# Peptides against a protein of PDB entry 5TDY, part 1

Scores and structures below are computed, not measured.

Target 1, 88 residues: chain A of PDB entry 5TDY
Amino acid sequence: EKKIDGRRKAAVLLVALGPEKAAQVMKHLDEETVEQLVVEIANIGRVTPEEKKQVLEEFLSLAKAKEMISEGGIEYAKKVLEKAFGPE
Structure headers, positions and changes below count from the first letter of each chain, unless a header shows other numbers.
Peptide ipSAE was made for these designs. It is ipSAE averaged over its two directions, with the distance scale d0 held at 1.0 Angstrom where the peptide's residues are scored. Compare it between designs on one protein only; published cut-offs may not apply.
A fold fails the geometry check if it doesn't show the stated peptide or something in it is severely misdrawn.

## One batch from the design tools (peptide; made by RFdiffusion4; aimed at target 1 Q36 F59)

Design b1_p8_7
Pose (drawn by RFdiffusion4):
Structure b1_p8_7 (pose): chain A 88 residues (1-88), chain P 8 residues (1-8)
Amino acid sequence: as target 1 above (88 residues)
Amino acid sequence: AEIIKLWF
């Protein structure tokens, strides 16, 4: 009945990635976050492929949003450099 | 990891 929250999505994603990849992700999290994600995974309960798909697709949308922010800055910086070196 | 931190 409870709505899926961020902690749940993070756990579903880490389970889906397999232990080795999930371990590499955990190295980039602080101790408090790691412990809390451990309890979330220990309480993973049931996860259907449908729930995994929902989590992965939300991940991809946020990753794309981060790529757009990064690409936008790169495009702006290169335009500035082109103007600085060019005939303008 | 950044997405996990955002969700967290």

## One batch from the design tools (peptide; aimed at target 1 K9 K53)

Design b1_p9_4 (made by RFdiffusion4)
Pose (drawn by RFdiffusion4):
Parts: C-alpha cells; sequence; structure tokens
Structure b1_p9_4 (pose): chain A 88 residues (1-88), chain P 9 residues (1-9)
C-alpha cells in the first residue's frame, strides 16, 4: 500500500545490477547511506519485473537529465572558445 | 537493450 520512495528505488536498482556492480556503486556513498540501503535490501520483499522496469526507466530519465546539463555546459564552453579563437 | 532485459529478470 505504501508509495515507493527513493530509498526503495535505490534498493531495487542495486539488486538489479548484481552484487559486483552494486558494490562499486556503494563505494561512492557515505556510511549512513550504505547502512540504510543495507536495511532496505535486507527488507527487499517482493519485486516483480514490472517494478524493476519502473525503477530502471526512472533512472534513465534522471541520467539523461544529468547528461543534458553536462552537454549544455560543454556546448556553451566550446562556443565561447570558438569565438575567442575565431574571427569574431 | 540486452542488458536492460537481463536486469528485468
Amino acid sequence: as target 1 above (88 residues)
Amino acid sequence: EEEYEELLE
């Protein structure tokens, strides 16, 4: 009945990635976050492929949003450099 | 695509 929250989505994603990849992700989290995610995974309960798909698609949308922010800055910086070196 | 379907298993 409870709505899926961020902690749940993170746990579903880490379970879906397999232990080795999830371990590499955990190295980039602080101790408090790691312990809380351990409890969330220990209480993983049931996860259907449908729930996994929902989590993965939300991840991809946020990853794309980060890529757009990064690409936008790269495009702006290169345009500035082109103007600085070019005939303008 | 393949890795995505594997992750749904």

Design b1_p9_4_s1 (made by RFdiffusion4, then SolubleMPNN; from b1_p9_4, 3 letters changed)
Fold by OpenDDE base, seed 2:
Structure b1_p9_4_s1 (fold): chain B 88 residues (1-88), chain A 9 residues (1-9)
Amino acid sequence: as target 1 above (88 residues)
Amino acid sequence: DEEFEKLLE
């Protein structure tokens, strides 16, 4: 597997979620984080199916590994993003 | 857990 930086992973996830769900997630993030995510999304370029699959599987794995109590999909996604978007 | 999976669908 090719290594993907955390910022790009976050962008790929949000794009995969679609604009509506992505917006719902970002509404719960601080302004600085949102600005960073928007920049990453704007510069995402081409996302290969392999990259998308890798990112989604990684986020799912992280979510399960943390065994976070899910109060809803949006809150769950927010928590996962906050943990993964930081520097590696 | 399943809620996150549903979000990705």
Scores: peptide ipSAE 0.118, ipTM 0.716, DockQ to the pose 0.145
OpenDDE base, seeds 1, 3, 4, 5: peptide ipSAE 0.115, 0.112, 0.116, 0.114; ipTM 0.717, 0.707, 0.714, 0.716

Design b1_p9_4_s4 (made by RFdiffusion4, then SolubleMPNN; from b1_p9_4, 3 letters changed)
Fold by OpenDDE base, seed 2:
Structure b1_p9_4_s4 (fold): chain B 88 residues (1-88), chain A 9 residues (1-9)
Amino acid sequence: as target 1 above (88 residues)
Amino acid sequence: MEEFEKLLE
């Protein structure tokens, strides 16, 4: 598997969610994180099917591993993105 | 988990 940096993974996830769901997630993030995400999305370029699959599987695996009784998908996506944009 | 999976759909 090709190593994907956390910022790119977050951008790929948001693009994969589509604009409506991505916007719902971003509404729950701080302004600085949103600005960073917007920059990453704007510069995402080409996303291969393999990269998309890898990112989605990784986020899903992280979801399962944390047993986060997330009250909803949006709150979980928020927490995952906050961690993805955390210091590497 | 199911709610996050639904989000990805």
Scores: peptide ipSAE 0.104, ipTM 0.705, DockQ to the pose 0.151
OpenDDE base, seeds 1, 3, 4, 5: peptide ipSAE 0.044, 0.092, 0.073, 0.102; ipTM 0.649, 0.686, 0.677, 0.708; seed 1 fails the geometry check

Design b1_p9_5 (made by RFdiffusion4)
Pose (drawn by RFdiffusion4):
Structure b1_p9_5 (pose): chain A 88 residues (1-88), chain P 9 residues (1-9)
Amino acid sequence: as target 1 above (88 residues)
Amino acid sequence: VEAVKELLE
């Protein structure tokens, strides 16, 4: 009945990635976050492929958003450099 | 990101 929250989505994603890849992700999290995610995984309960798909698609949308922010800055910076070196 | 895309196959 409870709505899926961020902690749940993170746990579903880490389970889906397999232990080795999830371990590499955990190295980039602080101790408090790691412990809380451990409890969330220990309480993983049932996860259907449908729930996994929902989590992965939400991840890809947020990753794309980050890529757009990064690409936008790169495009702006290169345009500035082109103007600085070019005939303008 | 690529590993997540592979899981959706």

Design b1_p9_5_s4 (made by RFdiffusion4, then SolubleMPNN; from b1_p9_5, 3 letters changed)
Fold by OpenDDE base, seed 2:
Structure b1_p9_5_s4 (fold): chain B 88 residues (1-88), chain A 9 residues (1-9)
Amino acid sequence: as target 1 above (88 residues)
Amino acid sequence: VEEVEKLLE
């Protein structure tokens, strides 16, 4: 498995959510984080099926481990993005 | 993947 950059994983997830749901996630993030996400999405280029699968499986695994599946994909996605783009 | 797609719905 190729190691995927954390910021790229977040961009892949947002693209997988689609624009409407991605926007619903991003409205809960601070402006700086949104700007970073927009840059990552703009530079995402091509996402391979293998990369998409790897990202989604990783996020699903994390959601299960944290019992976040019941909260739905939007709530989980918010938590992932906040952690990925939080203060470094 | 299918389970994730459902999660994202």
Scores: peptide ipSAE 0.118, ipTM 0.691, DockQ to the pose 0.194
OpenDDE base, seeds 1, 3, 4, 5: peptide ipSAE 0.029, 0.028, 0.029, 0.031; ipTM 0.621, 0.613, 0.617, 0.627

Design b1_p9_8 (made by RFdiffusion4)
Pose (drawn by RFdiffusion4):
Structure b1_p9_8 (pose): chain A 88 residues (1-88), chain P 9 residues (1-9)
Amino acid sequence: as target 1 above (88 residues)
Amino acid sequence: SEEYEELLE
């Protein structure tokens, strides 16, 4: 009945990635976050492929949003450099 | 992708 929250989505994603990849992701989290995610995984309960798909697709949308922010800055910086070196 | 379908297993 409870709505899926961020902690749940993170746990579903880490379970879907397999232990080795999830371990590499955990190295980039602080101790408090790691412990809380451990409890969330220990209480993983049931996860259907449908729930995994929902989590993965939300991840991809956020990753794409980050890529757009990064690409936008790269495009702006290169345009500035082109103007600085070019005939303008 | 193949990897995406594997993650749904």

## One batch from the design tools (peptide; aimed at target 1 L62)

Design b2_p14_8 (made by RFdiffusion4)
Pose (drawn by RFdiffusion4):
Structure b2_p14_8 (pose): chain A 88 residues (1-88), chain P 14 residues (1-14)
Amino acid sequence: as target 1 above (88 residues)
Amino acid sequence: AEELEEEAEELLEE
């Protein structure tokens, strides 16, 4: 009945990635976050492929949003450099 | 982990 929250989505994603990849992700989280995610995974309960798909698609949308922010800055910086070196 | 998965596959085949 409870809505899926961020902690749940993180746990579903880490389970879906397999232990080795999930371990590499955990190295980039602080101790408090790691412990809380451990409890979340220890309480993983049932996860259907449909729930995994929902989590992965939300992840991809956020990753794409980050890529757009990064690409936008790269494009702006290169345009500035092109103007600085070019005939303008 | 990979070795445990191979062993679990062999047991399912049996």

Design b2_p14_8_s1 (made by RFdiffusion4, then SolubleMPNN; from b2_p14_8, 8 letters changed)
Fold by OpenDDE base, seed 4:
Structure b2_p14_8_s1 (fold): chain B 88 residues (1-88), chain A 14 residues (1-14)
Amino acid sequence: as target 1 above (88 residues)
Amino acid sequence: EEEEELLEELLEEL
């Protein structure tokens, strides 16, 4: 696996979520963090399918590791993966 | 809402 910068991972995830869901996530973050993320998104350039898959799977794994997180959150992550790479 | 909270926490780990 290629090493991906953490800031880039965040940008890839947010773009994968789409503008509406990404905005909802960022509403819970402080202004400085939002500004940083916007800059990363603006400079994301090309995202390969492999990179996108790697990032989404990594976030899914992190979600599963959180024992106190609802199953709904895990299912959402699975839905994101399905929409990104599932059959059309 | 719960989905966004989870994603927020995951972003904090990056």
Scores: peptide ipSAE 0.087, ipTM 0.619, DockQ to the pose 0.000
OpenDDE base, seeds 1, 2, 3, 5: peptide ipSAE 0.074, 0.052, 0.043, 0.075; ipTM 0.596, 0.592, 0.630, 0.601

Design b2_p14_8_s3 (made by RFdiffusion4, then SolubleMPNN; from b2_p14_8, 4 letters changed)
Fold by OpenDDE base, seed 4:
Structure b2_p14_8_s3 (fold): chain B 88 residues (1-88), chain A 14 residues (1-14)
Amino acid sequence: as target 1 above (88 residues)
Amino acid sequence: AEEEAEELEELLEQ
């Protein structure tokens, strides 16, 4: 598995979330961090399916770990994906 | 979104 630097991971995640959700997330970041992320997104180029999967899985893992009381892995993942991409 | 932002920051620091 290829290691992805944190800056790229963040950019991949934000792009995957879509503009609406990404905007909501970035509202909670400081201005300098937002500017940094915008630059990363602008230069993201192609995101491979493997990168996207890797980043999303890591993100979901972090989210689940933070919530001590939560649904099972699959159910939690579905909730996150639904919020990010809408009903499928 | 607040929680997602914290997780995003954790990704950034890697």
Scores: peptide ipSAE 0.381, ipTM 0.844, DockQ to the pose 0.000
OpenDDE base, seeds 1, 2, 3, 5: peptide ipSAE 0.069, 0.052, 0.043, 0.067; ipTM 0.580, 0.561, 0.544, 0.585

Design b2_p14_8_s4 (made by RFdiffusion4, then SolubleMPNN; from b2_p14_8, 12 letters changed)
Amino acid sequence: AAAAAALAAAAAAA
Fold by OpenDDE base, seed 3:
Structure b2_p14_8_s4 (fold): chain B 88 residues (1-88), chain A 14 residues (backbone only)
Amino acid sequence: as target 1 above (88 residues)
Amino acid sequence: not in this file (backbone only, 14 residues)
Protein backbone atom coordinates (compact mmCIF):
# COMPACT_ATOMS: atom_id res chain seq x y z
CA GLU B 1 0.00 0.00 0.00
CA LYS B 2 1.13 3.56 -0.70
CA LYS B 3 2.10 5.38 2.51
CA ILE B 4 -0.21 8.36 3.05
CA ASP B 5 0.53 11.21 5.45
CA GLY B 6 -1.86 11.32 8.42
CA ARG B 7 -2.92 14.92 7.78
CA ARG B 8 -3.68 14.09 4.16
CA LYS B 9 -5.75 11.09 5.30
CA ALA B 10 -7.96 13.36 7.39
CA ALA B 11 -8.43 15.74 4.46
CA VAL B 12 -9.34 12.85 2.11
CA LEU B 13 -11.91 11.60 4.65
CA LEU B 14 -13.56 15.01 5.01
CA VAL B 15 -13.71 15.59 1.25
CA ALA B 16 -15.16 12.09 0.77
CA LEU B 17 -17.94 12.83 3.30
CA GLY B 18 -19.01 15.93 1.38
CA PRO B 19 -19.29 19.47 2.77
CA GLU B 20 -22.41 19.02 4.90
CA LYS B 21 -21.27 15.85 6.69
CA ALA B 22 -17.68 17.12 6.93
CA ALA B 23 -18.96 20.26 8.66
CA GLN B 24 -20.84 18.13 11.22
CA VAL B 25 -17.64 16.18 11.96
CA MET B 26 -15.49 19.31 12.23
CA LYS B 27 -17.88 20.85 14.80
CA HIS B 28 -16.53 18.25 17.26
CA LEU B 29 -12.91 19.37 16.77
CA ASP B 30 -10.97 22.18 18.41
CA GLU B 31 -10.30 25.38 16.46
CA GLU B 32 -6.59 24.67 15.91
CA THR B 33 -7.36 21.23 14.45
CA VAL B 34 -10.04 22.71 12.19
CA GLU B 35 -7.58 25.31 10.87
CA GLN B 36 -5.02 22.60 10.12
CA LEU B 37 -7.60 20.44 8.34
CA VAL B 38 -8.82 23.37 6.24
CA VAL B 39 -5.25 23.92 5.03
CA GLU B 40 -4.91 20.22 4.14
CA ILE B 41 -8.27 20.24 2.31
CA ALA B 42 -7.21 23.33 0.34
CA ASN B 43 -4.00 21.53 -0.72
CA ILE B 44 -5.55 18.08 -1.31
CA GLY B 45 -5.23 18.23 -5.11
CA ARG B 46 -6.31 15.00 -6.79
CA VAL B 47 -7.50 12.01 -4.75
CA THR B 48 -7.26 8.68 -6.54
CA PRO B 49 -9.98 6.04 -6.06
CA GLU B 50 -7.32 3.79 -4.49
CA GLU B 51 -6.27 6.46 -1.99
CA LYS B 52 -9.90 7.24 -1.11
CA LYS B 53 -10.65 3.53 -0.56
CA GLN B 54 -7.54 3.05 1.60
CA VAL B 55 -8.29 6.10 3.76
CA LEU B 56 -11.94 5.21 4.35
CA GLU B 57 -11.05 1.62 5.24
CA GLU B 58 -8.34 2.79 7.65
CA PHE B 59 -10.68 5.19 9.46
CA LEU B 60 -13.36 2.50 9.68
CA SER B 61 -10.82 0.09 11.15
CA LEU B 62 -9.58 2.69 13.65
CA ALA B 63 -13.11 3.56 14.75
CA LYS B 64 -13.96 -0.13 15.25
CA ALA B 65 -10.70 -0.85 17.09
CA LYS B 66 -11.35 2.04 19.50
CA GLU B 67 -14.92 0.79 20.08
CA MET B 68 -16.07 4.33 19.27
CA ILE B 69 -18.76 3.25 16.81
CA SER B 70 -21.86 1.30 17.74
CA GLU B 71 -23.18 -1.30 15.31
CA GLY B 72 -25.39 1.40 13.78
CA GLY B 73 -22.33 3.62 13.30
CA ILE B 74 -20.55 0.82 11.43
CA GLU B 75 -23.52 0.52 9.07
CA TYR B 76 -23.42 4.27 8.46
CA ALA B 77 -19.73 4.07 7.59
CA LYS B 78 -20.42 1.13 5.24
CA LYS B 79 -23.04 3.24 3.45
CA VAL B 80 -20.46 6.01 3.00
CA LEU B 81 -18.05 3.51 1.44
CA GLU B 82 -20.76 2.07 -0.80
CA LYS B 83 -21.73 5.54 -2.02
CA ALA B 84 -18.08 6.38 -2.58
CA PHE B 85 -17.16 3.29 -4.66
CA GLY B 86 -20.37 1.38 -5.33
CA PRO B 87 -21.06 -2.11 -4.01
CA GLU B 88 -18.05 -4.30 -4.75
CA UNK A 1 -24.30 11.88 15.60
CA UNK A 2 -22.19 9.30 17.48
CA UNK A 3 -20.72 8.17 14.14
CA UNK A 4 -19.74 11.76 13.33
CA UNK A 5 -18.03 12.10 16.72
CA UNK A 6 -16.10 8.87 16.12
CA UNK A 7 -14.99 10.11 12.69
CA UNK A 8 -13.96 13.42 14.26
CA UNK A 9 -11.86 11.60 16.84
CA UNK A 10 -10.28 9.47 14.11
CA UNK A 11 -9.50 12.60 12.07
CA UNK A 12 -7.95 14.28 15.11
CA UNK A 13 -5.73 11.22 15.62
CA UNK A 14 -4.50 11.36 11.98
Scores: peptide ipSAE 0.172, ipTM 0.744, DockQ to the pose 0.000
OpenDDE base, seeds 1, 2, 4, 5: peptide ipSAE 0.098, 0.163, 0.092, 0.123; ipTM 0.721, 0.733, 0.680, 0.742; seeds 2, 4 fail the geometry check

## One batch from the design tools (peptide; aimed at target 1 A16)

Design b2_p15_4 (made by RFdiffusion4)
Pose (drawn by RFdiffusion4):
Structure b2_p15_4 (pose): chain A 88 residues (1-88), chain P 15 residues (1-15)
Amino acid sequence: as target 1 above (88 residues)
Amino acid sequence: MLEELKEEAEELLEE
């Protein structure tokens, strides 16, 4: 009945990635976050492929948002450099 | 790292 929260989505994602990949992700989290995610995975309960899909698609949308922010800055910086070196 | 995670997430959606 409870709504899926961020902690749940992180746990579903880490379970879906397999242990080795999830371990590499955990190295980039602080101790408090790691411990809390351990409890969340220990209480993984039932996860259908449909829930996995929902989590992965939300991940890809946020990853794309981050790529857009990064690409936007790269495009702006290169335009500035082109103007600095060019005939303008 | 993020690019690897995206590739893996897309492969999992195919499965």

Design b2_p15_4_s4 (made by RFdiffusion4, then SolubleMPNN; from b2_p15_4 with K6V E7K E11K)
Fold by OpenDDE base, seed 4:
Formats: C-alpha cells, structure tokens, sequence
Structure b2_p15_4_s4 (fold): chain B 88 residues (1-88), chain A 15 residues (1-15)
C-alpha cells in the first residue's frame, strides 16, 4: 500500500468521519492544531477509495489496540491528530 | 467516544 503523509491521514480520517464526529475530535485539540487541520482539510482534494480504506483500517487497528491497553476514549484520535499537525 | 468513532469507521469501511 502507498505511504500516506501523516497530515493527510488525519485530514482523510476527519473528512471520512463527517462533520459531527470530526467536530467532537477537534474540540479536544489545541487551537493551533485545529487551524492546521482545517487548512489540510481544505486542501485535501480528491480522496481515493484506497486512501480512505487504508486510513480507516489503520485507525481501527490502532484504536482497538489502544482500547485493550487503556480506558482511553477520544484521546487516541487526539494523539493521532496532534502527531500529524503538531511538531513535524 | 472512541467506541463511537470505531463504530463509525467500521460502518464507513463497509460502504
């Protein structure tokens, strides 16, 4: 499978989740991260079915693994996005 | 919650 930039992965994920769920995630992110994320989403262009599938599968895999380790909730998504749009 | 996001992601994968 193709390597996808971390920032793009985050954008693809949020777009895929839809505005409601995306908002729930973003409210846990700091202002700077949200701004960067919005820009990335604005420039996402076309998302191929392959990209979408890849991102979602990766998310699910990591999320389920995290669930077994911790009681963490949306914090996982927060961490993913912070890694994408935080220090790079 | 993560559980809700997981469910949504799973739903999306089935599309």
Amino acid sequence: as target 1 above (88 residues)
Amino acid sequence: MLEELVKEAEKLLEE
Scores: peptide ipSAE 0.185, ipTM 0.770, DockQ to the pose 0.864
OpenDDE base, seeds 1, 2, 3, 5: peptide ipSAE 0.020, 0.183, 0.023, 0.053; ipTM 0.508, 0.769, 0.527, 0.616

Design b2_p15_5_s1 (made by RFdiffusion4, then SolubleMPNN; its pose is not in this set)
Fold by OpenDDE base, seed 2:
Structure b2_p15_5_s1 (fold): chain B 88 residues (1-88), chain A 15 residues (1-15)
Amino acid sequence: as target 1 above (88 residues)
Amino acid sequence: SKLEELEKLVEELLK
């Protein structure tokens, strides 16, 4: 399995959310982080099915393992990502 | 909110 850096993983996720939701997610991030993410999003290019799978798996793994978000938040994220990436 | 929770996860992905 090829390693994907965190910046690209975050960019893939934000693109999947769409510009409106992505903006809401980033609105409270520090300025430098937002600038980095915008650059990554602008240069995202093609996202392979394997990359999509890796991002989804790691995202959900982090959410569950660290109990960082509520169950409702996890389910919301799953629905958004499933719509964006399709059933993979 | 759910989006605020997603924001925290994005921050974790960036670590």
Scores: peptide ipSAE 0.270, ipTM 0.776, DockQ to the pose 0.056
OpenDDE base, seeds 1, 3, 4, 5: peptide ipSAE 0.240, 0.248, 0.142, 0.211; ipTM 0.761, 0.767, 0.669, 0.737

Design b2_p15_5_s2 (made by RFdiffusion4, then SolubleMPNN; its pose is not in this set)
Fold by OpenDDE base, seed 2:
Structure b2_p15_5_s2 (fold): chain B 88 residues (1-88), chain A 15 residues (1-15)
Amino acid sequence: as target 1 above (88 residues)
Amino acid sequence: SELEELEKLVKELLE
């Protein structure tokens, strides 16, 4: 399994959320991070099935293992990603 | 909110 850097994973996630939700997330990030993410999003190109799988797996791992978000937030995020990527 | 929690996850991905 080829490692994907965090910037690409975050870009894939933000694109999956859609422009409106992505903007709401990014407006609370620091300026330098936003600039980096915008570049990654602009150059995202095609997202492979393997990349989608890795993003979903790490997303769920972070959410559950670190207990950093509520169950409702996890389920909401899962639904958004499932709609964007389809069943994986 | 759900968006605030998504923001936290994005920040974690970028670490």
Scores: peptide ipSAE 0.333, ipTM 0.816, DockQ to the pose 0.056
OpenDDE base, seeds 1, 3, 4, 5: peptide ipSAE 0.311, 0.327, 0.303, 0.292; ipTM 0.807, 0.813, 0.802, 0.796

Design b2_p15_5_s3 (made by RFdiffusion4, then SolubleMPNN; its pose is not in this set)
Fold by OpenDDE base, seed 2:
Structure b2_p15_5_s3 (fold): chain B 88 residues (1-88), chain A 15 residues (1-15)
Amino acid sequence: as target 1 above (88 residues)
Amino acid sequence: SELEELEKLVEELLK
């Protein structure tokens, strides 16, 4: 499969969360990172089904393999993404 | 919070 850079993956995720939640996620990030993400979001264009799949797969991989977020956080994110992207 | 955890995930995606 075609590699997607981290900036685009993060942008896809943030768009899926919606403006309100995306803002809450970004409010504690450093200024440079926020600026980069805003540019990526503004230029996201169309997100292909394959890109959606890759973002979801990497999300689950990072969440489970690295145990960096709680099960509650994982389930919350999954519900948001499922609503945004649909069942895939 | 869940949003704070999502923030950390976004940071990881950007690595």
Scores: peptide ipSAE 0.287, ipTM 0.786, DockQ to the pose 0.056
OpenDDE base, seeds 1, 3, 4, 5: peptide ipSAE 0.262, 0.284, 0.260, 0.241; ipTM 0.773, 0.785, 0.771, 0.760

Design b2_p15_5_s4 (made by RFdiffusion4, then SolubleMPNN; its pose is not in this set)
Fold by OpenDDE base, seed 2:
Structure b2_p15_5_s4 (fold): chain B 88 residues (1-88), chain A 15 residues (1-15)
Amino acid sequence: as target 1 above (88 residues)
Amino acid sequence: SELEELEALVEELLK
């Protein structure tokens, strides 16, 4: 299993959220981070099923193991990603 | 908010 760059993982996630929600997330990040993410999003190209799987798994791992988001937030994110990526 | 939580996760992915 290939390790995916963190910037790419974040870009994949933001694209999955859709442009409106992605913009809502990024408007509260620092300007330098936003600029970096925009570059990654612009060059995202095709996202493989393996990449989708890795992003989802790491996202859920961070959310649960580090207790960074509420259960409602986890379920919301899962629904968004599930709709965007389709069944794995 | 849920969006703020998503922001935090995005920041963690970037670390």
Scores: peptide ipSAE 0.357, ipTM 0.828, DockQ to the pose 0.055
OpenDDE base, seeds 1, 3, 4, 5: peptide ipSAE 0.329, 0.330, 0.264, 0.269; ipTM 0.816, 0.816, 0.775, 0.780

Design b2_p15_7 (made by RFdiffusion4)
Pose (drawn by RFdiffusion4):
Structure b2_p15_7 (pose): chain A 88 residues (1-88), chain P 15 residues (1-15)
Amino acid sequence: as target 1 above (88 residues)
Amino acid sequence: EEEIEELEEEIEELE
């Protein structure tokens, strides 16, 4: 009945990635976050492929949002450099 | 380059 929260989505994603890849992701999290995610995974309960799909698709949308922010800065910086070096 | 040339002309007029 409870709504899926961010902690749950992180756990579903880490389970879906397999242990080795999830371990590489955990190295980039602080101790408090790691412990809390361990409890969440220990309490993984049931996860259908449908729930995995929902989590992965939400991940991809956020990753794309980050890529857009990064690409936007790169495009702006290159334009500035082109103006600085070019005839303008 | 063109913007730098214009600024140099403006500096010369002010001097």

Design b2_p15_7_s4 (made by RFdiffusion4, then SolubleMPNN; from b2_p15_7, 9 letters changed)
Fold by OpenDDE base, seed 5:
Structure b2_p15_7_s4 (fold): chain B 88 residues (1-88), chain A 15 residues (1-15)
Amino acid sequence: as target 1 above (88 residues)
Amino acid sequence: AKEEKEKEEKEKEEE
C-alpha cells in the first residue's frame, strides 16, 4: 500500500463526507486549521479509488479501535482532522 | 449510530 500523507488523508475524508458534513466538522475547528484544510481540499487533485478506499478503511479502523463512533460522526472527524493538522 | 456511521462510510468506499 502506498503511504498517504496525513494532510492528504484529511482532505480525502472531507471531500468524501460532502460539503454539509465537512462544514459541520470544520465549524468546530480553529480558523487556522480550517484554512489549512481548505487549501488541502483545493489542491487535492485526482483521488484514486484505491486512495479513497484506503483512507476510509483506515478511519473506520481507528474509529472502531477507539470506540469513537458516537452518534456524531462529526466528533470523530474533528479528532482525526485535529491530529492531521494539529501540532506535529 | 455506530452501525449507521459504518454503513455510511462503507457506502462511500463502494462509490
Scores: peptide ipSAE 0.020, ipTM 0.511, DockQ to the pose 0.016
OpenDDE base, seeds 1, 2, 3, 4: peptide ipSAE 0.020, 0.019, 0.016, 0.021; ipTM 0.521, 0.511, 0.444, 0.535; seeds 3, 4 fail the geometry check

## One batch from the design tools (peptide; aimed at target 1 V55)

Design b2_p16_3 (made by RFdiffusion4)
Pose (drawn by RFdiffusion4):
Structure b2_p16_3 (pose): chain A 88 residues (1-88), chain P 16 residues (1-16)
Amino acid sequence: as target 1 above (88 residues)
Amino acid sequence: VEEAQKKAEELLELLE
């Protein structure tokens, strides 16, 4: 009945990635976050492929948003350099 | 579901 929250989505994602990949992701989280995510995984309960798909697709949308922010800065910086070196 | 539970156990054992 409870709505899926961020902690749940993180746990579903880490379970879907397999232990080795999830371990590499954990190395980039602080101790408090790691412990809380452990409890969330220990309480993973049931996860259907449908829930996994929902989580992965939300991840991909956020990853794409980050890529757009990064690409936008790269495009702006290169345009500035082109103007600085070019005939303008 | 069983596969997700098995992977969760394997991950918890690795994080020990």

Design b2_p16_4 (made by RFdiffusion4)
Pose (drawn by RFdiffusion4):
Structure b2_p16_4 (pose): chain A 88 residues (1-88), chain P 16 residues (1-16)
Amino acid sequence: as target 1 above (88 residues)
Amino acid sequence: TEEEAEEVLEKLEELE
């Protein structure tokens, strides 16, 4: 009945990645976050492929949003450099 | 999925 929250989505994603990849992701989290995610995985309960798909697709949308922010800055910086070196 | 979650928890325990 409870709505899926961020902690749940993180746990579903880490389970879907397999232990080795999830371990590499954990190395980039602080101790408090790691412990809380452990409890969330220990209480993973039932996860259907449909829930996994929902989580992965939300991840990909956020990853794309980050890529757009990064690409936008790169495009702006290169345009500035092109103007600085070019005939303008 | 429950088995996969156990494997993740075992791997995290090994790294501790």

Design b2_p16_4_s3 (made by RFdiffusion4, then SolubleMPNN; from b2_p16_4 with T1M E3K E6Q E16R)
Fold by OpenDDE base, seed 5:
Structure b2_p16_4_s3 (fold): chain B 88 residues (1-88), chain A 16 residues (1-16)
Amino acid sequence: as target 1 above (88 residues)
Amino acid sequence: MEKEAQEVLEKLEELR
C-alpha cells in the first residue's frame, strides 16, 4: 500500500466524487481550502484505480470511525465506491 | 491527516 499525502487524498476524493458532488462539498469549505484543493486537482495527474480505491475506502472508514457521518452519507459513499469499482 | 483532507472528510460526513 503506497502512502498518499493528505492533500492528494483530498484531491483524489473530490475528483472521484465527480463535479456535482465535489461542488457540493467545496461550497461549504473556506476560500483558502478551496484554492488549495483546486491547485491539487489541477496537478493531480493520473489517478490509478488502486489509488482511487485506497482513498475512497480510507475516507469511508474514517468517517464511520468518527460516527459523524449520517446513514445517508454512508450509503452515498457506498454508491460512489460501487459506481467506481463495482459492488463489494 | 492534513488540513485539506480533514476538512473534506468533515464535509463528506455531512452528506446525505
Scores: peptide ipSAE 0.105, ipTM 0.662, DockQ to the pose 0.044
OpenDDE base, seeds 1, 2, 3, 4: peptide ipSAE 0.038, 0.022, 0.024, 0.039; ipTM 0.519, 0.540, 0.531, 0.511

## One batch from the design tools (peptide; aimed at target 1 K53)

Design b2_p17_2 (made by RFdiffusion4)
Pose (drawn by RFdiffusion4):
Structure b2_p17_2 (pose): chain A 88 residues (1-88), chain P 17 residues (1-17)
Amino acid sequence: as target 1 above (88 residues)
Amino acid sequence: EEELVEAVEELLEELNE
């Protein structure tokens, strides 16, 4: 009945990635976050492929949003450099 | 980070099969 929260989505994603990949992700989290995610995974309960798909698609949308922010800055910076070196 | 996105895309493809 409870709505899926961020902690749940993170756990579903880490379970879907397999232990080795999830371990590499955990190295980039602080101790408090790691412990809390351990409890969330220990309480993983049931996860259908449908729930996994929902989590993965939300991940890909946020990853794309980050890529757009990064690409936008790269495009702006290169345009500035082109103007600085070019005939303008 | 790019490898994580690719792994997630591969997993989503497998679940769509």

Design b2_p17_3 (made by RFdiffusion4)
Pose (drawn by RFdiffusion4):
Structure b2_p17_3 (pose): chain A 88 residues (1-88), chain P 17 residues (1-17)
Amino acid sequence: as target 1 above (88 residues)
Amino acid sequence: SLLEEVKEEAEKLLEEL
């Protein structure tokens, strides 16, 4: 009945990635976050492929949002450099 | 990057579902 929260989505994603890849992700989290995610995974309960799909699609949308922010800065910086070196 | 690798793997897992 409870709504899926961020902690749940992180756990579903880490389970879906397999242990080795999840372990590489955990190295980039602080100790408090790691411990809390361990409890969430220990309490993984049931996860259908449908729930995995929902989590993965949400991840891809946020990853794309980050890529857009990064690409936007790269495009702006290169435009500035082009103007600085070019005939303008 | 780690985020690009996780993204590629997430896309692969969606194909397998």

Design b2_p17_3_s2 (made by RFdiffusion4, then SolubleMPNN; from b2_p17_3 with K7A)
Fold by OpenDDE base, seed 3:
Structure b2_p17_3_s2 (fold): chain B 88 residues (1-88), chain A 17 residues (1-17)
Amino acid sequence: as target 1 above (88 residues)
Amino acid sequence: SLLEEVAEEAEKLLEEL
């Protein structure tokens, strides 16, 4: 796995969610944090499928660790993401 | 971390959708 900058990971996740969902997420974040994220998104450049997959897997892992997903939740989360944001 | 903050809010959103 290629090393991905932590700040870039957040930007990749938001871009993967799409502008509408990303905006919904950022509505609940501090203004300073939002400004930082916007800068990262603006400078994200190209996101490879591998990079996107890596970030999403880490996201799912974090969600499971925080018990935001029930048992067998990784598969459930994958389904939710697929339905909500599509395969792209 | 920045990713964790985004992740928390993203999960909340996903649970509500």
Scores: peptide ipSAE 0.330, ipTM 0.818, DockQ to the pose 0.087
OpenDDE base, seeds 1, 2, 4, 5: peptide ipSAE 0.303, 0.325, 0.306, 0.297; ipTM 0.807, 0.822, 0.808, 0.809

Design b2_p17_4 (made by RFdiffusion4)
Pose (drawn by RFdiffusion4):
Structure b2_p17_4 (pose): chain A 88 residues (1-88), chain P 17 residues (1-17)
Amino acid sequence: as target 1 above (88 residues)
Amino acid sequence: TLEELKEEAEELLEELE
């Protein structure tokens, strides 16, 4: 009945990635976050492929949003450099 | 990296099809 929250989505994603990849992700989290995610995985309960798909697709949308922010800054910086070196 | 995680998420979505 309870709505899926961020902690749940993170746990579903880490379970889907397999232990080795999830371990590499955990190295980039603080101790408090790691312990809380451990409890969330220990209480993984049932996860259907449909729930995994929902989590993965939300991840891809956020990753794309981050890529757009990064690409936008790269495009702006290169344009500034082109103007600085070019005939303008 | 974020790119590697995206590749893995896309591969997992193909496996769930």

